# Peptides against a protein of PDB entry 5EIB: the designs that were tried, part 239

Target 1, 366 residues: chain A of PDB entry 5EIB
Amino acid sequence: VDLEPGTMDSVRSGPFGQIFRPDNFVFGQSGAGNNWAKGHYTEGAELVDSVLDVVRKESESCDCLQGFQLTHSLGGGTGSGMGTLLISKIREEYPDRIMNTFSVMPSPKVSDTVVEPYNATLSVHQLVENTDETYCIDNEALYDICFRTLKLTTPTYGDLNHLVSATMSGVTTCLRFPGQLNADLRKLAVNMVPFPRLHFFMPGFAPLTSRGSQQYRALTVPELTQQMFDSKNMMAACDPRHGRYLTVAAIFRGRMSMKEVDEQMLNVQNKNSSYFVEWIPNNVKTAVCDIPPRGLKMSATFIGNSTAIQELFKRISEQFTAMFRRKAFLHWYTGEGMDEMEFTEAESNMNDLVSEYQQYQDATAD
Target 2, 366 residues: chain A of PDB entry 5EIB as posed
Amino acid sequence: VDLEPGTMDSVRSGPFGQIFRPDNFVFGQSGAGNNWAKGHYTEGAELVDSVLDVVRKESESCDCLQGFQLTHSLGGGTGSGMGTLLISKIREEYPDRIMNTFSVMPSPKVSDTVVEPYNATLSVHQLVENTDETYSIDNEALYDICFRTLKLTTPTYGDLNHLVSATMSGVTTCLRFPGQLNADLRKLAVNMVPFPRLHFFMPGFAPLTSRGSQQYRALTVPELTQQMFDSKNMMAACDPRHGRYLTVAAIFRGRMSMKEVDEQMLNVQNKNSSYFVEWIPNNVKTAVCDIPPRGLKMSATFIGNSTAIQELFKRISEQFTAMFRRKAFLHWYTGEGMDEMEFTEAESNMNDLVSEYQQYQDATAD

## One batch from the design tools (peptide; made by RFdiffusion4, then SolubleMPNN)

Design b2_p23_4_s2 (from b2_p23_4, 9 letters changed)
Fold by OpenDDE base, seed 4:
Structure b2_p23_4_s2 (fold): chain B 366 residues (1-366), chain A 23 residues (1-23)
Amino acid sequence: as target 1 above (366 residues)
Amino acid sequence: GRHPPAASLPPPPFPLAPSFRPP
């Protein structure tokens, strides 16, 4: 789904364009112009029924519908505005199904779109209420990984999207291969989400290796485990050491010793014990899938529910507040039928979420 | 309506070469 035809034509002409049904390509003509309100109230609202018809048809063809997965950007108008409209409409129609998202957070390092903080804040407000699981994929973190770790002098959207695809492949491993931990979306939510509003995940991937260093890197379980817990390997621009893990899932892929995995996972927990909450028993889950990702002998994927995710929301909130206090660009949103009060409500709900994460970070077992 | 100012990273050339291919 897109409000711009050019993106859909690129997917259709791509090497995998034929894996999608032609009738499942729903697109607009005008785009959202990086405006959440165009995506949510005008251009997106005109297209949403056509998307829902496709969603219904595909849902009826499922032998066992677990839920929905949406991949969208929160910086643009389509992914943010129309994406959150779709989430709301799907939630209304399928209230008993899991809503899972891969939500790409904006960064000034990746885009100079001035209104991205508005689009992101308005989106987060909707995601807090209408999703069960949200993987926070931060363009800040992706850019920093590409530049610092992968040694890419000029990162492209292609380079960022490769990291996104590797992460998505990693976190969905348990859903795609039988007999794994978190074999369904509901079981993932039960294991990872101790409190309904605190469903924002910090994903991570290992190995991250520059093209020049690939020849010299041994892939070992200890190295994968150490890198998976390294803040530099997080796909959200948060330092886990500034917060506490509520829950963690680690997904190893490839042929390795379960005993070695368990030993390394115990060692990393013990070394980082101060960064876990003490009041959630058995809050680290580990899975091993014998099938490696394409092009690697082994990998590890991290899913963290951490109170450190508040750093991401604080960054967006600070940028939002600096613009909103000046009433900068508000007429572009209000002109599409949005109320100025919705900005204040979205800011308030995101600040409440930050406060909730802080309360659970400071909570001790009495 | 007016579009907000935007500058972004260049889109990837298709097809995307797998960055995670082993040598």
Scores: peptide ipSAE 0.007, ipTM 0.371, DockQ to the pose 0.044
Fold by OpenDDE base, seed 3:
Structure b2_p23_4_s2 (fold): chain B 366 residues (1-366), chain A 23 residues (1-23)
Amino acid sequence: as target 1 above (366 residues)
Amino acid sequence: GRHPPAASLPPPPFPLAPSFRPP
């Protein structure tokens, strides 16, 4: 789905374009112009019914509908505005189904789009209320991984999207292979989300190895375990050492010893015990799938629900507040039928979310 | 700026090993 036709042609002509049904390509003509309100109230609103018709058709054809997965950017107008409209409409129609998102967070280091803080804040407000699970994928963190870890001198959007795709493949492993810990989206939510509003995850993937170092790297369970818990390997731009993990899931793929996995997972928890809340028992979950990802002998995918994620929301809030106090660009949003109060409500809800994460960070076992 | 350029090349076919495109 896109508000720009050229995006759909690029997907359709791509190496995987044939895996999608032609009738499931829904697109607009005018784009969102990086405006959330244009995605949510005008151009996106004109297209949303056509998307919902496709969603209904695919849902009816599903033998066991668990829920929905959306991949979108929060910095643009289409992914943010239309994406959150679609989430809201799907939630209204399918209240008992899991809503899972892969939400790409904007960064001034990666984009020159001045209004990204508005689009992100307005999106986060919708995600707090209408999603069950949100993987926070920060463009800043992806860029830093590409540059520092992968040794890419000039990271591309292709390089960033490769990290996203590897992570998406990793977190969905348990859904695609039976007999795993998180065999369904609801079980993942139950294991990962102790408090309904605190459903924002810090993802990570291992192995991440620079091309020049690939020949020297052993793929071992200890190395995967160490890398996926490294603060530099987090795909959200927050430091897990500045908060506490409420819950963690680790998804290993490939032929490995369960005993070795359990030993390494215990060792990393013990080493990092100060970074976990003590009042949530058994808050680290591990799954192992014997089937490696294509082209790797083994991998690990990390999912962290950490109170450190508040750093990401604080960054967005600070940028938002600095723009909103100046009433910068507000007329572009209000001109699309958005109320100025929705900015204040979104700012308030994001600040409340930050406060809630802080409260649980500071909570002790009674 | 430090902005990643738009991906000029189509994504390489599998493998999922981050076969990062050559620059």
Scores: peptide ipSAE 0.014, ipTM 0.388, DockQ to the pose 0.026; fails the geometry check
Fold by OpenDDE base, seed 2:
Structure b2_p23_4_s2 (fold): chain B 366 residues (1-366), chain A 23 residues (1-23)
Amino acid sequence: as target 1 above (366 residues)
Amino acid sequence: GRHPPAASLPPPPFPLAPSFRPP
């Protein structure tokens, strides 16, 4: 789905364009112009019914519909505005299905779009209310991984999207291969989301190895375990050492010893015990899939529900507040039918979310 | 429709790779 035709043509002409049904390409003509309000109330609202018709058709074709997965950017007007409109409309029609998102967070390091803090804040407000699981994929963190870990001197969107695709493949492993922990979206939510609003995850993928070091690096369970818990390996721009994990899932892929996995997972928890809440028992879940990713002997995917994710929301909130206090560009949103109150409500809800994460960070076992 | 201007963000401390510039 897009408000611009050119993106659909790029997907259709791509190496995997034939995997999608032609009728499932729904697109507008006008684009959102990086405006959430155009995506949500005008251009996106004109297209949403056509998307819902496709969603209904595909949902009816499912033997067992678990839920929906949306991949979108929160910085742009289409992914943010229309994406959250779609989430809302799908939630209204399918209230008993899981809503899962891969939400790409904007960063000043990788974008020139001035209104991204508005689009992100307005989107987060919708995601808090209308999603069950949100993977926070921060463009800043992806850039930093590419530069620092992968030793890419000039990271590209291709490099960032490669990390995203590897992570998406990792977190969906349990859904695609039978007999795994978190074999369905609802089971993942039950294991990962102790409080309904606190459903924002920091993902990570291992191994990540620079081209120059690939020949010298052994793929071992200890190295995967160490890397996936490294703060530098988080795909959300927050330091897990500044917060506490509410819940963690680790998804190993490849032929490995379950005993070795359990030992390494126990060791990493014990070494990092101060970074876990003590009042949630058995808050670390481990899955092992014998089928490795393409081109790797083994991998591990990390999913963390950490109170440190508040750093990401604080960053967006600070940028939002700095623009909103000046009413900078506000007339572009209000001109599409938005009220200024919706900005204040979105800011408030995101600040409440930050406060909730902080409360649970500071909570002790009674 | 009116597009939001591209921010004159202070140049990122690292030059955005030319590939991060919209085409």
Scores: peptide ipSAE 0.000, ipTM 0.349, DockQ to the pose 0.078
Fold by OpenDDE base, seed 1:
Structure b2_p23_4_s2 (fold): chain B 366 residues (1-366), chain A 23 residues (1-23)
Amino acid sequence: as target 1 above (366 residues)
Amino acid sequence: GRHPPAASLPPPPFPLAPSFRPP
């Protein structure tokens, strides 16, 4: 789905364009112009019913519908505005199904879109209420991984999207292969989300190795485990050392010893014990799938629910506040039928979310 | 130039997008 036809043509002409049904390509003509309000109230609202018809049709074809997965950007107008409209409408129609998102967070280091803080804040307001699980994928963190870890001097959107795709493949491993921990979306939510509003995850993927160092780096369970818990390996631009993990899931792929995985996971938890809440017992979950990803002998994918994610929301909120105090570009949103009050409500809800994370960070066991 | 992905990642199935410039 897109409000821009050219994006759909790019997918259709791509190496995998034939795996999608032609009727499942729903697109607008005018785009959202990087405006959340165009995505949510005007251009997106005109298209949403056509998308819902496709969603219904595909849902009816499922033997067992667990839920929905949306991949979108929060900086643009389509992914943010129309994406959150679609989430709301799907939630209304399927209230008993899991809503999962892969939400790409904007960064001023990666994008020139001035209004990204508005689009992101308005989107987060919707995601807090209407999703069960949200993987926060920060373009800043992806850029930093590409530059610092992968030694790419000029990272591309292709390089960033490659990290995203590897991570998405990793976190969905348990859903795609039988007999795993978190084998369904609901079980993942139960294991990862102790508090309904605190469903924003920091993902990570290992191994991440620069071309020049590959020959010198062994693919071992200890190396994967150590890299997964490295602050520099997080795909959200927050330091887990500035917060506490509420819950963690680790998904290993490839032929490895379960005993070695359990030993290394215990060792890394013990080493990082100060960065976990003590009042949630057994808050680290580990899965091992014997099927490796294509081109790797083994991998590990990290899912962290950490109070450190508030750093990401604080960054967006600070940028939002700096724009909103000036009423910068506000007329572009109000002209699409938005009320100025919705900006204030979205800012308030994001600040409440930050406060909730801080409260649980500071909470001690009685 | 198009920098190829790190070899710890599978080769991109799609052509690499242009490099973005940080502002």
Scores: peptide ipSAE 0.000, ipTM 0.347, DockQ to the pose 0.034

Design b2_p23_4_s3 (from b2_p23_4, 10 letters changed)
Fold by OpenDDE base, seed 2:
Structure b2_p23_4_s3 (fold): chain B 366 residues (1-366), chain A 23 residues (1-23)
Amino acid sequence: as target 1 above (366 residues)
Amino acid sequence: GRHAPAASLPPPPFPIDRMFRPP
């Protein structure tokens, strides 16, 4: 789905364009112009019914519909505005299905779009209410991984998208290989989301190795475990050491000892016990899939629900507040039929979410 | 400075699995 036709042609001409049905390409003629309100109330609203017709058709063809997965950006008008409209409309029609998102967070270090703080804040408000699981993928964190860890001198959107694709492949391993931990979206939510509003995850992938170092790196369970818990390996721009993990899932792939995995996962928890909440028993889940990713002997994918994610929301809130106090570009949103009150409500809800994460960070076992 | 990643499709920096399979 896109509001611009040119993106659909790029997907069709891509190395996997033939895996999608032609009828499942729904697109507009006029893009959202990086405006959430155009995506949500005007251009996106004109297209949403055509998308819902495709969603219904594909849902009816499922033997067992678990839920929906949306991949979108929160900085652009289509992914943010129309993406959250689609989430709302799908939630209204399928209230008993899981809504899962891969949400690309904007960063002022990576993007030149001035209105991204508005689009992100308005999107986070919708994600808090209408999603069950949200993977927070920060373009800044992806860039930093590409530059520092992968030793790419000039990271591209292609390099960032390869990290996203590897992570998405990792987190969906349990869905693609039956009999694993978190084999369905609902079971993942039950294991990862202790409180309904606290469903924002920091993902990570291991091994991440520079091309020059690949020949010298042994792929071992200890090295995978150490890398996936390293703050520099998080694909969200927050430091897990500034918060506490509510829940963690680790998904190992390849032929390895389950005993060695359990020993290393216990060791990393014990070494980092101060970074876990004590009042959630058995809050670390480990899965092992014998099928490695293509071209690797083994991998691990990390999913963290940490109170440190509040750093990401605080950053967006600070940028939002600095623009909104000046009423900067506000007329671009109100001119599309949006109320100024929706900005204040979205800011309030994101600040409440930050306060909730802080409360659970500071909570002790009674 | 601002990091503006260029829109390009370089070879993958690491091996990945296929998320999507043909029907």
Scores: peptide ipSAE 0.007, ipTM 0.358, DockQ to the pose 0.025
Fold by OpenDDE base, seed 5:
Structure b2_p23_4_s3 (fold): chain B 366 residues (1-366), chain A 23 residues (1-23)
Amino acid sequence: as target 1 above (366 residues)
Amino acid sequence: GRHAPAASLPPPPFPIDRMFRPP
């Protein structure tokens, strides 16, 4: 789905364009112009019913509908505005189904789109209420991984999207392959989300190795485990050492010893025990899938529900507040039928979410 | 509520940088 036809033409002409049904390509003509309100109230609102018709048709064709997975950008008007409108409409129609998102967070390092803080804040407000699980994929973190870890001097959207695809493939492993952990979206939510509003995940993928160092790196369970818990390997721009893990899932792929995985996962928890809440018993879950990712002998995918995710929301909030105090560009949103109060409500709800994460960070077992 | 769409203003010329800034 897009509000621009050119994106859909790029997908259709791409190496995987043929895997999608032609009738499942729903697109507008005008685009959202990086305006959340265009995506949510005008251009997106005109298109949403056509998307819902496709969603219904595909849902009816499912033997067992678990839920929905949306991939969107929170910086742009289409992914943010129309994406959150679509989430709301799907939630209204399918209130018993899981809503899962891969939400790409904006970064000033990646885009000069001045209104990204508005689009992101307005989107987070919707995601807090209408999603069950949100993978926070931060363009800031992806850029830093590309530059620092992968040693890419000039990261591209192709390089970032490669990390996104690796993450998405990793976190969905248990849904696509036999395994005991997180075999369905609801079980993932039960394991990962102890509090309904605290459903924003910090993903990570290992191995991440520069092309120059790849020949010198062993792929071992200890090295995967160590890299997966490294703050530099997080695909959300927050340091897990500044918070506490509420829950963790680790998904190993490839032929490895389950015993060695369990030993290394126990060792990393014990070494990092100060970074876990003590009042959630058995808050680390591990899965092993014998099927490696294409081109690797083994991998590990990390899913962390950490109170450190508040750093990401604080960054967006600070940028939002600096613009909103100046009433910068507000007339472009209000001109699309949005109320100025919705900005204040979205800011408030995001600040409440930050406060909730801080409260659970500071909570001790009595 | 769905407010009636006001007449869509021409999209603001927001800079869309597709180039990554080095740190």
Scores: peptide ipSAE 0.000, ipTM 0.299, DockQ to the pose 0.287
Fold by OpenDDE base, seed 1:
Structure b2_p23_4_s3 (fold): chain B 366 residues (1-366), chain A 23 residues (1-23)
Amino acid sequence: as target 1 above (366 residues)
Amino acid sequence: GRHAPAASLPPPPFPIDRMFRPP
């Protein structure tokens, strides 16, 4: 789904374009012009019914519908505005199904779109209310991984999207291979989300290795485990050491000893015990799938629900506030039928979310 | 009244395939 036809043509012409049904390509003509309000109230609202018809048709074809997965950006107008409209409409029609998102957070290191803080803040407001699970994919963190860890001198969208795809493949492993700990979306939500509003996850993937170092690196369970808990491997631009994990899931893939995985997971928890809340028992979940990802002998995918995620929201809030105080570009949003009150509501709800994360970070067992 | 044509933000100054800002 897109408000721009050119993106759909790029997907169709891609190496996997043929796996999608032609009728499932729903697109607009005008785009959102990086305006959330165009995506949510005008151009997106004109297209949403056509998308919902496709969603219904595909849902009816499922033997067992668990829920929905959306991949979108929060910096643009389509992914942010229309994406959150779709989430709302799907939630209204399927209130008993899981809403899962992969939400790409904007970064000034990656994009020159001046209004990204508005689009992101307005999107986060919708995601807090209408999603059950949101994987925060921060373009800043992805860029930093590409540059520092992968040693790419000039990271591209292709390099960032490769990290995103590896992570998405990792977190969905339990859904695609039955008999795992988190075999369905609802069980993942129950294991990962102790508080309904605190459903924003920090993903990570291992192994991350530069091309020059690949030949010298052994893929071992200890190395995967150590790398998953390294702050430099987080795909959200926050430091887990500045917060506490509420919950963690680790998904290992490949032929490995379950005993070795359990020993290494226990060791890493003990080493990082100060970075966990003490009042949530058994808050680390481990899954092992014998089927490795393509091109690797083994991998591990990390899912962290950490109070450190507030650093990401604080960054967006600071940028939002700096623009909104100046009333910069507001007329572009209000001109699409959006009320200025919705900006203040979205800012308030995001600041409340930050405050909730801080409260649970500071909470003791007493 | 005819709502003024919504001011589209200018397209990003670089093609989708181009380099991020150097650090």
Scores: peptide ipSAE 0.005, ipTM 0.310, DockQ to the pose 0.132
Fold by OpenDDE base, seed 3:
Structure b2_p23_4_s3 (fold): chain B 366 residues (1-366), chain A 23 residues (1-23)
Amino acid sequence: as target 1 above (366 residues)
Amino acid sequence: GRHAPAASLPPPPFPIDRMFRPP
């Protein structure tokens, strides 16, 4: 789905374009112009019914519909505005199904789009209310991984999207291979989300290795475990050392010893015990799938629900507040039928979310 | 400022392979 037709042609002409049904390509003509309100109230609202018709058709064809997965950007108008409209409409029609998102967070280091803080704040407001699970993928963190870890001198959107794709493949491993720990979206939510509003995850993927170092790297369970818990390996721009993990899931792929995995997962928890809440028992979950990713002997994917994610929301809130105080660009949103109160509601809800994360960070076992 | 990431290189036939395969 896109509000721009050229994106559909790029996907269709791509190496995997044939895996999608032609009728499932829904697109607009005008785009959202990086405006959340165009995506949510005008251009996106004109297209949403056509998307919902496809969603219904595909849902009816499912033997067992667990829920929905959306991949979108929160900085642009289509992914943010239309994406959150679509989430809301799907939630209204399917209230008993899981809503999962891969939400790409904007960064001023990666994009010059001045209104990204508005689009992100308005999107987060919708995601708090209408999603069960949100993987926070920060463009800043992806860039820093590409530059620092992968040693890419000039990271591209292609390089960032490869990290996203590896992560998505990792977190969905349990859904694609029956008999795993998190074999369904609901079980993942139950394991990862102790409090309904606190459903924002920090993903990570291992191994990440620069081309120059690949020949010298032995892929081992200890090395994967160490890299997966490294703050520099987080795909959200927050430091897990500044907060506490509420819950963690680790998904290993490849032929490895379950005993070695359990030993290394215990060792990393003990080493990092100060970064976990003490009042959630058994808050680390581990899954192993014998099928490695293509081109790797083994991998690990990290999912962290940490109170440190508040750093991401604080960054967005600070940028939002600095723009909103000066009433910058508001007429672009209000001119599309959006109320100015929705900005203040979205700001308030995001600040409440930050306060909730802080409260649970500071909570002790009674 | 840090320049926005350049437009994607032509997609490899397998995305993961470029990150993890030796040249």
Scores: peptide ipSAE 0.006, ipTM 0.338, DockQ to the pose 0.025

